# Ledger of designs, part 210: peptides against a protein of PDB entry 8BZL

Target 1, 228 residues: chain A of PDB entry 8BZL
Amino acid sequence: SYDRAITVFSPDGHLFQVEYAQEAVKKGSTAVGVRGRDIVVLGVEKKSVAKLQDERTVRKICALDDNVCMAFAGLTADARIVINRARVECQSHRLTVEDPVTVEYITRYIASLKQRYTQSNGRRPFGISALIVGFDFDGTPRLYQTDPSGTYHAWKANAIGRGAKSVREFLEKNYTDEAIETDDLTIKLVIKALLEVVQSGGKNIELAVMRRDQSLKILNPEEIEKYV
Target 2, 242 residues: chain B of PDB entry 8BZL
Amino acid sequence: SRRYDSRTTIFSPEGRLYQVEYAMEAIGHAGTCLGILANDGVLLAAERRNIHKLLDEVFFSEKIYKLNEDMACSVAGITSDANVLTNELRLIAQRYLLQYQEPIPCEQLVTALCDIKQAYTQFGGKRPFGVSLLYIGWDKHYGFQLYQSDPSGNYGGWKATCIGNNSAAAVSMLKQDYKEGEMTLKSALALAIKVLNKTMDVSKLSAEKVEIATLTRENGKTVIRVLKQKEVEQLIKKHEEE

## One batch from the design tools (peptide; made by RFdiffusion4, then SolubleMPNN)

Design b1_p21_4_s1 (from b1_p21_4 with K3Q M6E V10A E14K Q15E)
Fold by OpenDDE base, seed 3:
Structure b1_p21_4_s1 (fold): chain B 228 residues (1-228), chain C 242 residues (1-242), chain A 21 residues (1-21)
Amino acid sequence: as target 1 above (228 residues)
Amino acid sequence: as target 2 above (242 residues)
Amino acid sequence: EEQELEEREAELFKEIREELE
């Protein structure tokens, strides 16, 4: 009976609703994040936008604050809720603490929110994983990943969504200090990683770059093609 | 033991939200609604199914709702759910206006409702709304806009789209005939009639079965107008002569 | 810090519930 709308433990100790939410993530478009030396890069697989659809409304990479951005895999509507809450928290933190959030702080906030939805009565887990990247106030680049359970970890590079396994395997082989020696090489690494699962080249990739002390920049298709 | 309200949308083992999918399926059986964005305006065209001769008040529009001075929407799905959502849209728009002393941007209104829809897919004791909406609007940020939202709380901007019965066929036709950058409101109206004539399961398209609203800008003001039956008849006649 | 996060999250949940009512 699917009537138990509560994330409960199975007899064998599994939280099935969390596991099923993870399956929803696996059906999502692929996202990749890479931490460089002085750059963080997010890349997302663009699904073929319907010819009559406005691409502006299909963004999978968003800013949470000036120093933090997020990509996600899974349910877009769920992601929007998380993003909105995270943005509010970022602003609240600036007002109360008088400093921007650290990437770890906002990741922990998001993770805690997700965890609460796995434990609260009458709520289902969020069907999203997120890659959260940015810079701390000291200029340190950070990459975090969180899943529907509310777990989070720091990464050098990671991927989420349907092509995540292939992308991760690529990154495990190709992520070296040499591969991230420059900003351009780091960007190239992300593009190459996504091309493992994305067909037809740079036109189907959305790429966002955040450099130290710079705002989030979304690369246009022409800029992406220069790396392809 | 607080009996967990059994009516909660939950994930299937495959990571699907079946209640949302079932709501979308229900919408597929609803009357057809079209939206078309033009250079000089935006329109909604909706199938009117409930023609009851005994209706005392000719509702100005059964499926097209004015939300504020700058936005309107059409609905496909459960009427009661539609009424709740359209009322909420009006309230959201009004609250924004009062708070900021300016009209709510179109996308913000759409997203606000979509967040509510999403919540009804996530919180216990709630079912998804069995409604998809098309939104037309104008704001100073993006000009004329067309949006679609579904029971999941997902939305997107469109140049032209369709919800309800035979929506897939309608979208296919729109993709074929929609000329990007060259679409006038007049041509959009003609296209709407063309598509409805082919997608509505009626032997003959009649003005009584079609509601059309246009949103234009005149003298720096948004004008939302529901076409009169005679105007719709003229559009149908013109199409039949072509 | 954890308590503050919990309070903020609780407030967020309250807002969501209020929107649903």
Scores: peptide ipSAE 0.019, ipTM 0.619, DockQ to the pose 0.074
Fold by OpenDDE base, seed 1:
Structure b1_p21_4_s1 (fold): chain B 228 residues (1-228), chain C 242 residues (1-242), chain A 21 residues (1-21)
Amino acid sequence: as target 1 above (228 residues)
Amino acid sequence: as target 2 above (242 residues)
Amino acid sequence: EEQELEEREAELFKEIREELE
């Protein structure tokens, strides 16, 4: 009886379960991250919150720590598990090392967690990609992206989810030093990027900003409309 | 040789978890359960399908379970799975109470179970639970609350929602008739009867086929009450007169 | 660090399993 490890190599060297998990991510709502000079911005496509759904329970942007926040695309339940573990690690790090995590550190932790779920027998990969943004202790803004395989890279700007290709193409054309010269311009860039795939304007965008030495701020729809 | 945990939920080539979807399909064939949040309370209404005259135990509620003094749930799906999950909910709530000397917040209880559900979709040798739940509760943080969870481990807070048979139609009706900020428990009860009357494939809605529980606050205490058959009959009668 | 993470994960899995059993 082939105890088929859930995630095994194909004859061609592919990890099909990882690839299929990536397909799950592509079905998720679009998320965008941009690193500015002194700001990091996350934007997410708001799925039409079903009438009568509590908006509090549909948040796709969450804080991992005071200096780190995360947006994701893919399976919400999977994301919750990752977020909870990351939060615990952030707190543990503060207790043991007496400093907050670097954005790279927590990204690596999340990536390692994901990777283990691709290699462990009887486990499927996480069906999520994540954009992780924040500030290191030295005040350096960071943006990282992780995928179901457990790979991670640092980015200036990136997108995940259904509209990621179009958004990335937009960012490749429009991400310049001039475009991120100010916090407001950086926010505007994220909004414009999301508007490439979001039809109903600013009302269907969730936007979060983190400035140097400031906590995560979620912008209200009125604030978003000011940038449109 | 670690046996193929043949029951492990895996991704399809399209990125779908078919075992979760199939579990949700099973729930779609279950009796209808709905929840409605009001300003002064929250309610669950559930279809009774197994009316066996020979049932010795007057089960006060077949589909509505008290979890603790501040929370109750209704279940749509596999009864055995429901029993396991409701027991786990009670255990989680009790452990929290013992540890913190206060009742578990509603969302935390829901989340704890949802993490278990999620685990059954990710770990080998396990199948998803074929159960969706509606949770009603009160806590000091958010007051009256209504949540829905599914086999994937996803959950959400709702003002009104429905699970089980004809849930989509029920949700549509709830969306049309639910008045945000103006919903009283009395109005919610009337709405529940209205929706059940239209969604249940029964020629005439009878009190025998409907379970209703309300959660209210009285004198600073949560009161969970299953309506008596006579009370349900009166609600049905009022609806027929309108 | 990887071993500690594996151990923590194993403990979490054990807890989940124990909760699931």
Scores: peptide ipSAE 0.021, ipTM 0.621, DockQ to the pose 0.073; fails the geometry check
Fold by OpenDDE base, seed 4:
Structure b1_p21_4_s1 (fold): chain B 228 residues (1-228), chain C 242 residues (1-242), chain A 21 residues (1-21)
Amino acid sequence: as target 1 above (228 residues)
Amino acid sequence: as target 2 above (242 residues)
Amino acid sequence: EEQELEEREAELFKEIREELE
């Protein structure tokens, strides 16, 4: 059965394992990314953390470097591998090139990694999509999205995971230059977008903000509630 | 790991490489890409399917990639595979330039990539790339050139060709309308619009759905230009008036 | 509702893939 083969084409030209990996992404919690003028914002749906689970281990928003962060949807274990490799590459780049990575560079690295896992019969695709945001050294905010196939694109705004369609539809209607005119409006846009699929407001949203020349800031629930 | 090397693309009892054929099938579902060679230039015309409002403004064509100062390509098939191959093309071209202090000849670049493609059909634990490419270029050896390569690693030079969706129909139309020796870039652009209008599964051809790049020589330099949407609109309008 | 969202997302990815391919 072609569906069990890790990286072979079906007779009709499909890579089933890549498609199935995309299905794994769809089962993931929703993540949203929005590029503002001088801000990038990531929002994720909080999964109900089991009472005994360390909240630190369930973070879906991770820093890759000081200027780049990533949210993901899909298999958490797969995400850890990608994040670790990306972090190593970011550090390596700093050592060899003496500059931080561009957001596009690290996205391309991640995309290439994912693609390679779709090319070798000894490997399965990563069951993860990622939103990668940050600032280039020139201060330009960037948002990229990658999928299990290794495809990547630059976005103004995007969403991944189980609620991605509804969130994208919202963003398509509401993402305007006016809606991102200020940092606060941009944050509000992300929160509103997530509220399309997340119940009970700010308690179930994790929000990360990176402003120009600033480090990643995770907003606390109280800060999120100010925008709702 | 070597354990899955046994899943190499193998010959069928009939001598077919099904994985290569299936990769070609994947390309058949991709957006249409056209290439036309003219006396005074070469062009690529590609269907743009992804018109998402939330996409960041792409400074460069979505489906047309500049490889170096003298070459560009268009891709049909799996986007991630295309990204890997286009990056490799750039690296090959750059390495050649560094080594020989001159631009890589067009055919040599195409051949180098085709060897990689072929290797992915032969070496264990690899699948074919699900990508066909059209290459346009200029070099001092052959002037303006158009090439096509497929997942098998085969390539050929063309005066006009098409890959992706409805490519067979497009090629048939090109064969009918292409006038050898009389093709100007202007006429080639008109032909590209004509063929795309008939082969794209759209009710009405829009400039938003078409990317066109031209490669010309000006003052002894290669110029690769992506047509502006307004220019494409004018071409479409002209076609509709005829 | 989750199943409908999953189906809708699947369709969108399919459409996006079909468009990107």
Scores: peptide ipSAE 0.000, ipTM 0.485, DockQ to the pose 0.101

Design b1_p21_4_s1 (from b1_p21_4 with K3Q M6E V10A E14K Q15E)
Fold by OpenDDE base, seed 2:
Structure b1_p21_4_s1 (fold): chain B 228 residues (1-228), chain C 242 residues (1-242), chain A 21 residues (1-21)
Amino acid sequence: as target 1 above (228 residues)
Amino acid sequence: as target 2 above (242 residues)
Amino acid sequence: EEQELEEREAELFKEIREELE
């Protein structure tokens, strides 16, 4: 019996625990990120919240700092650990460097954390992918993705989770300069992208927007329905 | 199911470090990277596999990383492992610069990372890095240099070498065509294209699938330059006309 | 030069083998 808690190479050069963590991500609810001209938008598929569940506790989009937010796909408990560590790092950076983190910086931090969990015995990889969006101090909007392996890249638009393939195919066809010319068009693009995999309209979508020099705003269902 | 030892990298009864061998196997599946030393410069050429339309073009290079003003590297293997190692290289180089007020010698930087790699093969609770690196650099001690390192922490200086997919075939080709003492950067670039064209499992080599960086000296300063797509296209075109 | 490259390669492979063994 191989120790399931150990990430080791197979004879064929595979890190099975990392691959299996990626499978956990694929089972997660779909998340989408799009970078506009002066806006970043995150959208997430809402799981049917049990009638008795407090909707406030099921937020899949969270702020890491005033200028950075994250959506994830995969294991919620794993995500909480990553989010907490990222928040601490953002605060630490403000104290030590006297400036907020860049979106790239915090992405790299998260990626490095994930990578370390793929290389230490007695630890399993994090079963999450993340879309990290925000604004750098100079006002440039950014979108990054990170995977269980600790890889990260900058994107114009991307998707993670169970419907990611279909959503990415949609974005590849529809992401144009014209489609992101305005904030409203960018929001519409995200909603349309999610509707490729979400069966019930605006009620099953969580949408968050961040504009330049503004905090994260989560749209209510009524606001989302105006775009559909 | 062959129970590969899921424990710490340990010796087999035959004295083999299977986790290191398996890490090397992972590298064999990675995109091809080659390095060529010339009289007037050094180059890295790497296969670009992840071409996605939605990628933000802010990526300077997928596989080639600037380490400091005098050194760059390319990677073959697990990207996340590569990111950790390249970051460490930058930190080592920066710490040296701050301590000694001069750039770190190329070989010293390579050796420092190799010690880290080796440690990950020897100490408990860790797996080897699934990454090989090619290093190009210039220093006042040895001039232009090319190094290769692997998951074991071993390294060597080279005139020309290759890592990743079909590396053995590439090395064979380099041995045949590399002219010692007569290699210009221009000829090295042509050789790189020739080797990649045969080594990459593609019907036709395109500029979109190839990254090339050159390291030269101009006016007593090191210049690291990633070739533009148009320049790579011209190199490919010249090769096709030959 | 080819001989030097071959020798360096052989030495490197020897070291790798020694580390892998």
Scores: peptide ipSAE 0.008, ipTM 0.485, DockQ to the pose 0.019; fails the geometry check

Design b1_p21_4_s2 (from b1_p21_4, 7 letters changed)
Fold by OpenDDE base, seed 2:
Parts: sequence; structure tokens; C-alpha cells
Structure b1_p21_4_s2 (fold): chain B 228 residues (1-228), chain C 242 residues (1-242), chain A 21 residues (1-21)
Amino acid sequence: as target 1 above (228 residues)
Amino acid sequence: as target 2 above (242 residues)
Amino acid sequence: EEEELEEREAELSAEIRSELE
């Protein structure tokens, strides 16, 4: 009975609300993350900004802290809640621990939050997956993914959303040490991966780059076109 | 036993939130609201459906609400829900002002309400608000702004947009006629009348059925003004002469 | 280009609807 407003186990051991939330993610715009040697790159399919829409308000890549950024696939409003909670935690960690969060730490926090929403009465799961990238304090680049269930894993490269399968297949074939030898090559890899599912080139891609000891940089369309 | 309120918005097998979709459907039947951003101001134009002679005319507007000195909104959807949300907007704006001793940035106010809307789509015992809002405002960060939010808690900034009845058609018209970078408030007003005339299910557009508010800057202050009926009549007349 | 834009708008609308869904 789909009428149960709670995440419960089916007789077969399925958490249907979690599975259905995953379906919501699969309908979301494609996001890709790649870990390079000294760079992390996030790319997101720009849903064609409606002609009269302000592009500023359609951002799918956001900073969680100076050393961590996130892309997501799925429900934008859900994502905003997660982002806000993550930002608060990042700041709290800085205040209490006197160090920035590790990428794994904040991922685990987000994952735990998601998991709680799969188990709490009167709450539905978050309809989002996230790619979380950044640098640990030691300068190590990291990429994590988390799903509506609250599971998370570390990746070299990954994709989420509607085109994730195709993008992952591309990355599996093309992610090599040579392909990420330089920052520019890493960026090119992300763009090429997204172009597997995105039409009309660089105009429909949002790209963010974080280098070691540098802040998140969102590339403008002209900068993206240089890599195409 | 915390009764699992059967009213909790849940995912369908296909990953859809039907209660949110149904709320949006309800908004589609509401009166049309337009927002247009100009170089020198921003406006809201709303269909007034309840013209009752006994209504105390002292009401500033039926569908346009002043939120603070720098922002106003228009609502499409369930009136009771609208009242709750507009009140919340005012409270949020006031709290911010008290806490920070400066007006809340426009987008932050919109986002704060959107988080509330989202919560009503995720937490048990709650239903989505059957309301979409258009926000107009000015702040020192982005100047004149126009935003739209929906029952899901999504929002976006716009140069021009529409909510409520025939919103899709209105948006199409706005896309055709909106001239980026050349839009004056005067031209925006004319465009609003043009679009409303075509999208409202009325044979003739009358000033009694249209509410228009403008937000401008005068001497470094935001001025929110609801147009008088006579002013709206003049706009309609000009449109008919063209 | 107009057809692509319309398709993109339709997709965006569908995605917004899907996100709203």
C-alpha cells in the first residue's frame, strides 16, 4: 500500500520511499565529478535557463565551505535544505574543532542526515544525490557521492542524475592517469563526459573548479568554450 | 503513538510528489499574476476576481501585499494559505531587520519562505501550501529584482514571469515582447496590460479587475505604489488605442 | 534553434515539474 506516509520495509525488505527517492534523482539534471591530481572538478548540466530567467538563481553547484563544494541531482528545494545544514555544520566544526571539515566528514554528516530522514516518522527521504568534492587540510583532493538512502562512497570520478549511466560509462573508459595529468586535462575530461548527455556544448554546462589552496571558481561560458 | 499522518507528502513509485503537483494544479486555477522587471523599476499586475461592492476599499490590494519597505509580493492560489505565507514573510523580514539592523536582502527573504514551503512537503502532518508567489523588491546587492516561488519550495529570479491561470500563455507572450535592456517601467506597464488582456478570461479588460503595483527608487528610497483605478484605466485605454 | 529552444523549455518545464513533482 503506497498510502503509508512512512519509510517502512516491504515484505521483501525494500524501503520503497528510498527507492522512489532514487527515481526522483534519476530524473534530475546530470552532474559529474572528477578528482584530478591537484584539482577537483564538478560539472552540471545546465537545464536551459528559460529565456527570462536569471541564471544566477539556477546554480546547481554550491560551496559548503572554502574547501568543499557540492553538486546535486534531484529536488532543488530538498538540496537547499541539505546545503544549508551542511554549511552550518562546516562553520560549527571550524568553531569547535578549529579546523575545516574533511570532505569525508561533511559527506558523512550529510549522509547521516539523509539516513535519519529515511527512518524518522513523519518524514520522507531527501530526493537528492550529491557529489561532494574538495580538499582535506593536508591538501588531498577528495570526491564523495551520497544517495537518498544515506549511503556514501569515495570516488575517482562519478556521475548522478538522468545521464549518469552514460557519463559513468564514458568515465570508466577515459579516466586514466594521463587524462588527469594536468588541471586542464581534468577539466576537459569533465566537459567531454558531460557532452555525452548535454546538447549544444559549453553553453549548457555549469563547471566549477577547486584547486589546492584555492577557492571555488565557477567558470564562465567563455572559459568553458576554450576547453571544448 | 505518533499517528503517521496519512497526509504526509510521499514519493510515488516514479519519484513524483503528487501532493505538490496537485497544489500546483490548484494554483493554475487561481487569478493571473504577472511580474515584470524594468531598468527603472519592477511591477506586479494581478487579476482581481472578487469585486464586491461591499468590500471596504480601504484594502490596499486584494492580491498584492507589501512585505516591507523594499519588497512586495503577489499571490496565486488558496487565500488562506496566502495569508499565512505573507504574514510569515513579514515576520521574517522584521526579525532580520531587528537582528541585523538592515533590511533583509530580497533573495534571502524568498529563500526563507521557500524553506518553509519545502518543509511542508517533507514533514508529516503537513500538506504543501497551495500558493505560488511573485516577489518584487530592491536591495543594495542586486537592485531591482523579481522572483517566483512555488509549493515545492523552488524559486527563481526572472526578468518577467507569470503565475496562476493561463500562466504558460502569458509567459510565452512575455518572452516574445520583452526587450532585454530596453524595458522601462512605462513599457513594462504597457506590456502587463497587453498580456493580461489576452490571458484573462474576460471579454474586456477593466480597471476594476486589475491591480498593479510598482516598485521604484526615489531619492535613494524604495517607493511601493499601487496604481489608482484611474491610472489603470488610462493604461487600458492606451492599449486599446494601439 | 527555435525548436531546440522550445524543446529545452519543454524539458526545463518538465524538469521543473519533475523537481516539483
Scores: peptide ipSAE 0.029, ipTM 0.613, DockQ to the pose 0.026; fails the geometry check
Fold by OpenDDE base, seed 4:
Structure b1_p21_4_s2 (fold): chain B 228 residues (1-228), chain C 242 residues (1-242), chain A 21 residues (1-21)
Amino acid sequence: as target 1 above (228 residues)
Amino acid sequence: as target 2 above (242 residues)
Amino acid sequence: EEEELEEREAELSAEIRSELE
């Protein structure tokens, strides 16, 4: 009898299924997000793609809408569900409200979805954390993080996954107004931060940038090497 | 093998709802939140634990939420649960306003949420919300009000109360120092600082670790204000000089 | 802290019981 994963309180007040989901995130590939002045940047650690896997199929950075993108750490299958739900909501919002979602709105939606899976029978928490970046309609860059519990916060910079601690420590030291003064400096900051935990340089990094009024751009390895 | 009571919130043989009790335990480890009712206003004071350098200075109070023009709340417990409940409170208040063309009475809003909390203790497949709330508000029926609700869906009106870490000690201090009928908002603020200074597990109380909101009436309108860090610093300084 | 929690739990349990009765 597979113990139907009901998230219940322990005698000491812990939600163990949520904590275990957080452990799943800690085993995930590292992702980093940085908000610049007029740019948002996501970087992820490329797991050694099995020699025969099409690199195109292992995207850890995805667009939710034209103005919002997401990186995640943890269970890829769980992430797909969240991404699909978020995309549907973004489209629905455009149809009903006639405006694109704010980054906060879609973050709150995802957070609420995650929270519900911590409180519903027959459901386990999502084993993912996400970095959600984008631009509001007023052109303000935003970065949010969500955890398996459904908590979310706005950040200037943050990291998730196995190397998150080291990357965060780096960002705490190096994130300054000067370090994000230009788009290029912001990109460089993300790369440097990720290189704290990723070996072999730009070849093992996936990097995406979103500039104001521009679509998500995934940088190729050659473009990444220019910043190293 | 301590069988995690994998069952929905059910009564123990002893008549206890362990999942509710365990939720209360979780709240006991949360940051301290205080509420104090005064003659000329009501306040919430909350411990801020999440001080991260990279956190975006979003003008959001970490633990204090505006619900509508006449009400605010503070939360102790699971943040994600708090976000869901505070959003629900806002929706309930908005629906009432649309339906009746007047603000929802404070107690009615509290009761509506408490019914939801209770349902999550009774219906199968749901866990209790791991959150207690303090509500501050004003309405034309009862004036300034302070309420507390817990994971069971129980609530009560209070003159002063505390939830979260060291709440029992805080309540004891409030009982000793609260002067019924003579409490001004100014004195309430001083009392809040005094209690937080003693109950927070910090060597020194700092303004960065405390959030305070006040609810007052000005020119026939409710004003909800989160105190600026400088204002909180002044309150702390004044307390240290006494 | 455990004793205070037990007391609060007991109070909560008593309140719940009183409402069911």
Scores: peptide ipSAE 0.016, ipTM 0.513, DockQ to the pose 0.024
Fold by OpenDDE base, seed 1:
Structure b1_p21_4_s2 (fold): chain B 228 residues (1-228), chain C 242 residues (1-242), chain A 21 residues (1-21)
Amino acid sequence: as target 1 above (228 residues)
Amino acid sequence: as target 2 above (242 residues)
Amino acid sequence: EEEELEEREAELSAEIRSELE
């Protein structure tokens, strides 16, 4: 029967399709997010862009709105669906509420979307986790993570994807108020964290920075090397 | 493992979508399609497998489809699925044109179809499309473009790529011979013939077995042209003389 | 222009998805 509920509870209370979706995330490229004092930074492991691939189409960090950006780990096609819906919601919110979304709001929206796909008949979970960063209208930097289950939490720093464990361990040891005292130090922290799992140094790292009242900036390789 | 193969597209315990992988495997047995981006144009080259003398309809192209005035695509995989997707591409492009009074940007058309493909991997009661596509196009935003999409709904922009039978070998050859920044359409055509000659399991490459389309800009208009058999013969002859 | 493209893409994608649902 093709109409069978795809995501059902096992006898022992597990949602296997959600767990398996989490395994898909673990196979994804590593992404790192760090909240600084007046900056949020996303770093992603660049898969070696296949020779002849357009780098523009391989971006793993995207803007959801002027004040919010997202990195993901897992299935790229699934991520695109989530990103598109999130962008629509951000615009809708601006039109209806006349203010940009808070980072928490859009995270909750994404989380709710994911959750629905874990409960709806005939749908599989999204095979993605996301790091969502940005600034609220009051200038507060935020970092959230969401997973295939639709759970979300606020973080100071976190990582997702294949190298997430090692990166998190590094962040747990090195994330201090001193380490994020300046924007530059915060960027350095992200780079150092990614270097725990990324081979060949700064050439294989994509970094995005969002400062208070500034748009998302993707750093070029030369800019990244200055921090290495 | 077999239990996951019989159901709608679901995750395996290892986080894999086997139905998508199987669809990709099916495409690996399809006729070869090449795409090459040049500075002054973009081309598609496809293997013609069904040369039936009794085919009444002179299909201008068996594997290359014009989508709109600015875009064309080539397909590898299940023909019926390809027909559905190419029709959908045309509809999407037409709806956009009607709504915005301008041609749909190339990447947007690709993405729109990829979202459909993705949906067929996520919703129950549906199977993935057994089709990969190469897209060529021109728009005012990025100029000449080449894209590839697969059954998962993933896509990417490329300077040169290949789908279908012996695609890995073809891609390897393209990587070796593609010169970034120096690729002319003429050179791209020569490269396409070179790669097809090596990747097609035929003793001799013939114009009957190869379909080539070029997309260029002339006087501010996009021109999509399928090469005539004589033109393809000349390209093959030139290659044999080198 | 990229933002407009992304927005248009999102709208189109949403419309297509709604048709598929």
Scores: peptide ipSAE 0.020, ipTM 0.599, DockQ to the pose 0.671

Design b1_p21_4_s2 (from b1_p21_4, 7 letters changed)
Fold by OpenDDE base, seed 5:
Structure b1_p21_4_s2 (fold): chain B 228 residues (1-228), chain C 242 residues (1-242), chain A 21 residues (1-21)
Amino acid sequence: as target 1 above (228 residues)
Amino acid sequence: as target 2 above (242 residues)
Amino acid sequence: EEEELEEREAELSAEIRSELE
């Protein structure tokens, strides 16, 4: 009976709905994020789009603002709600504070939103984890990760979704100052990390790059193949 | 009994708040946090469980949070709940400072948060916070202070206490070794290491797994300092030689 | 000191019990 309660503690102190939301994330497509010296890179595995589905409609990497982008793993519909709220907050912040959000600020906003949905009996947790990357005003690259519980941490590199364990293990071994010395090396690191879990090479990878003072750039398959 | 468990904030036929009890069980599985009050300062010592190579170095402390210039806290329980509560503590402290042009007294900050915790046990549609906190601070009214609060919204002042995993055993050890009126910060640090060494589910205590913060007064100012890994290593080494 | 700690622990425990029970 306790397992179906939306936001209550079990007798042993577990929030089962949060744990089950984490299981939903583990079933999601793999996403990876890496912070370089002057670059942030997000990569996502492309799920086999149904033959009749427009590939353009399945974007797992989205901009929250000019200086911040997000990848997610888990329930796409849940992600849409979070993304929309985050975008509104980014715009509101620009209007009221006259500066863009820091990556930490918007991460904390998203994390707080998620946490609130774990505490109300009328709401279930969001079934998503997110990697949030971008640049602060001072040009510092940032990477954050959030989970369904509303926790968040800053990372040098991380992964979420089905293949996250394998990708993280790869990153733990291969993330060095030398491996991120250049933008190209950083991009290569992300691609290599995703190739640990993605079959058939660059065709099944979505890759986005954000450089200092530049907008989010999504690489086309031909550009990705140049790094493989 | 089972029908009452699904409703977050109701009494059982026996008059028990099961959701609060269950929240306390969640805290019992969290990493150990210690607080010790000394004559010349207060300290928090916390178990660091999340050691990951890819974590950004910006994390000064995993479980110890600075609230303002005169207070810090440690948390045991659900991290996301802790983040919400620590943010609220900072906001309360800031609003007080802006309104009264002086720092909030330590106990007032603790009580303000405890009222929030209590509300989450009384109002429908909400669950209790799965978090206990230890607070250390200094104010002009009571000097150095140590407080503990739990999911129910209850709090108390302590000379030494522990929350999280093996807290009962830790408290028993603190009762045996704590010398009232004779506790220096140096002796408190040694005691913290001694207790953590016995209560943490580790074969050997290492500096990587322990976070320690001290709160002292220097030249009429509060100083909150997180000990460096080397300093913690020295404390551990000294304990092993004893 | 031990007596004060025990008293405070007892008070806190009593308060917790009064709310839990």
Scores: peptide ipSAE 0.017, ipTM 0.493, DockQ to the pose 0.019; fails the geometry check

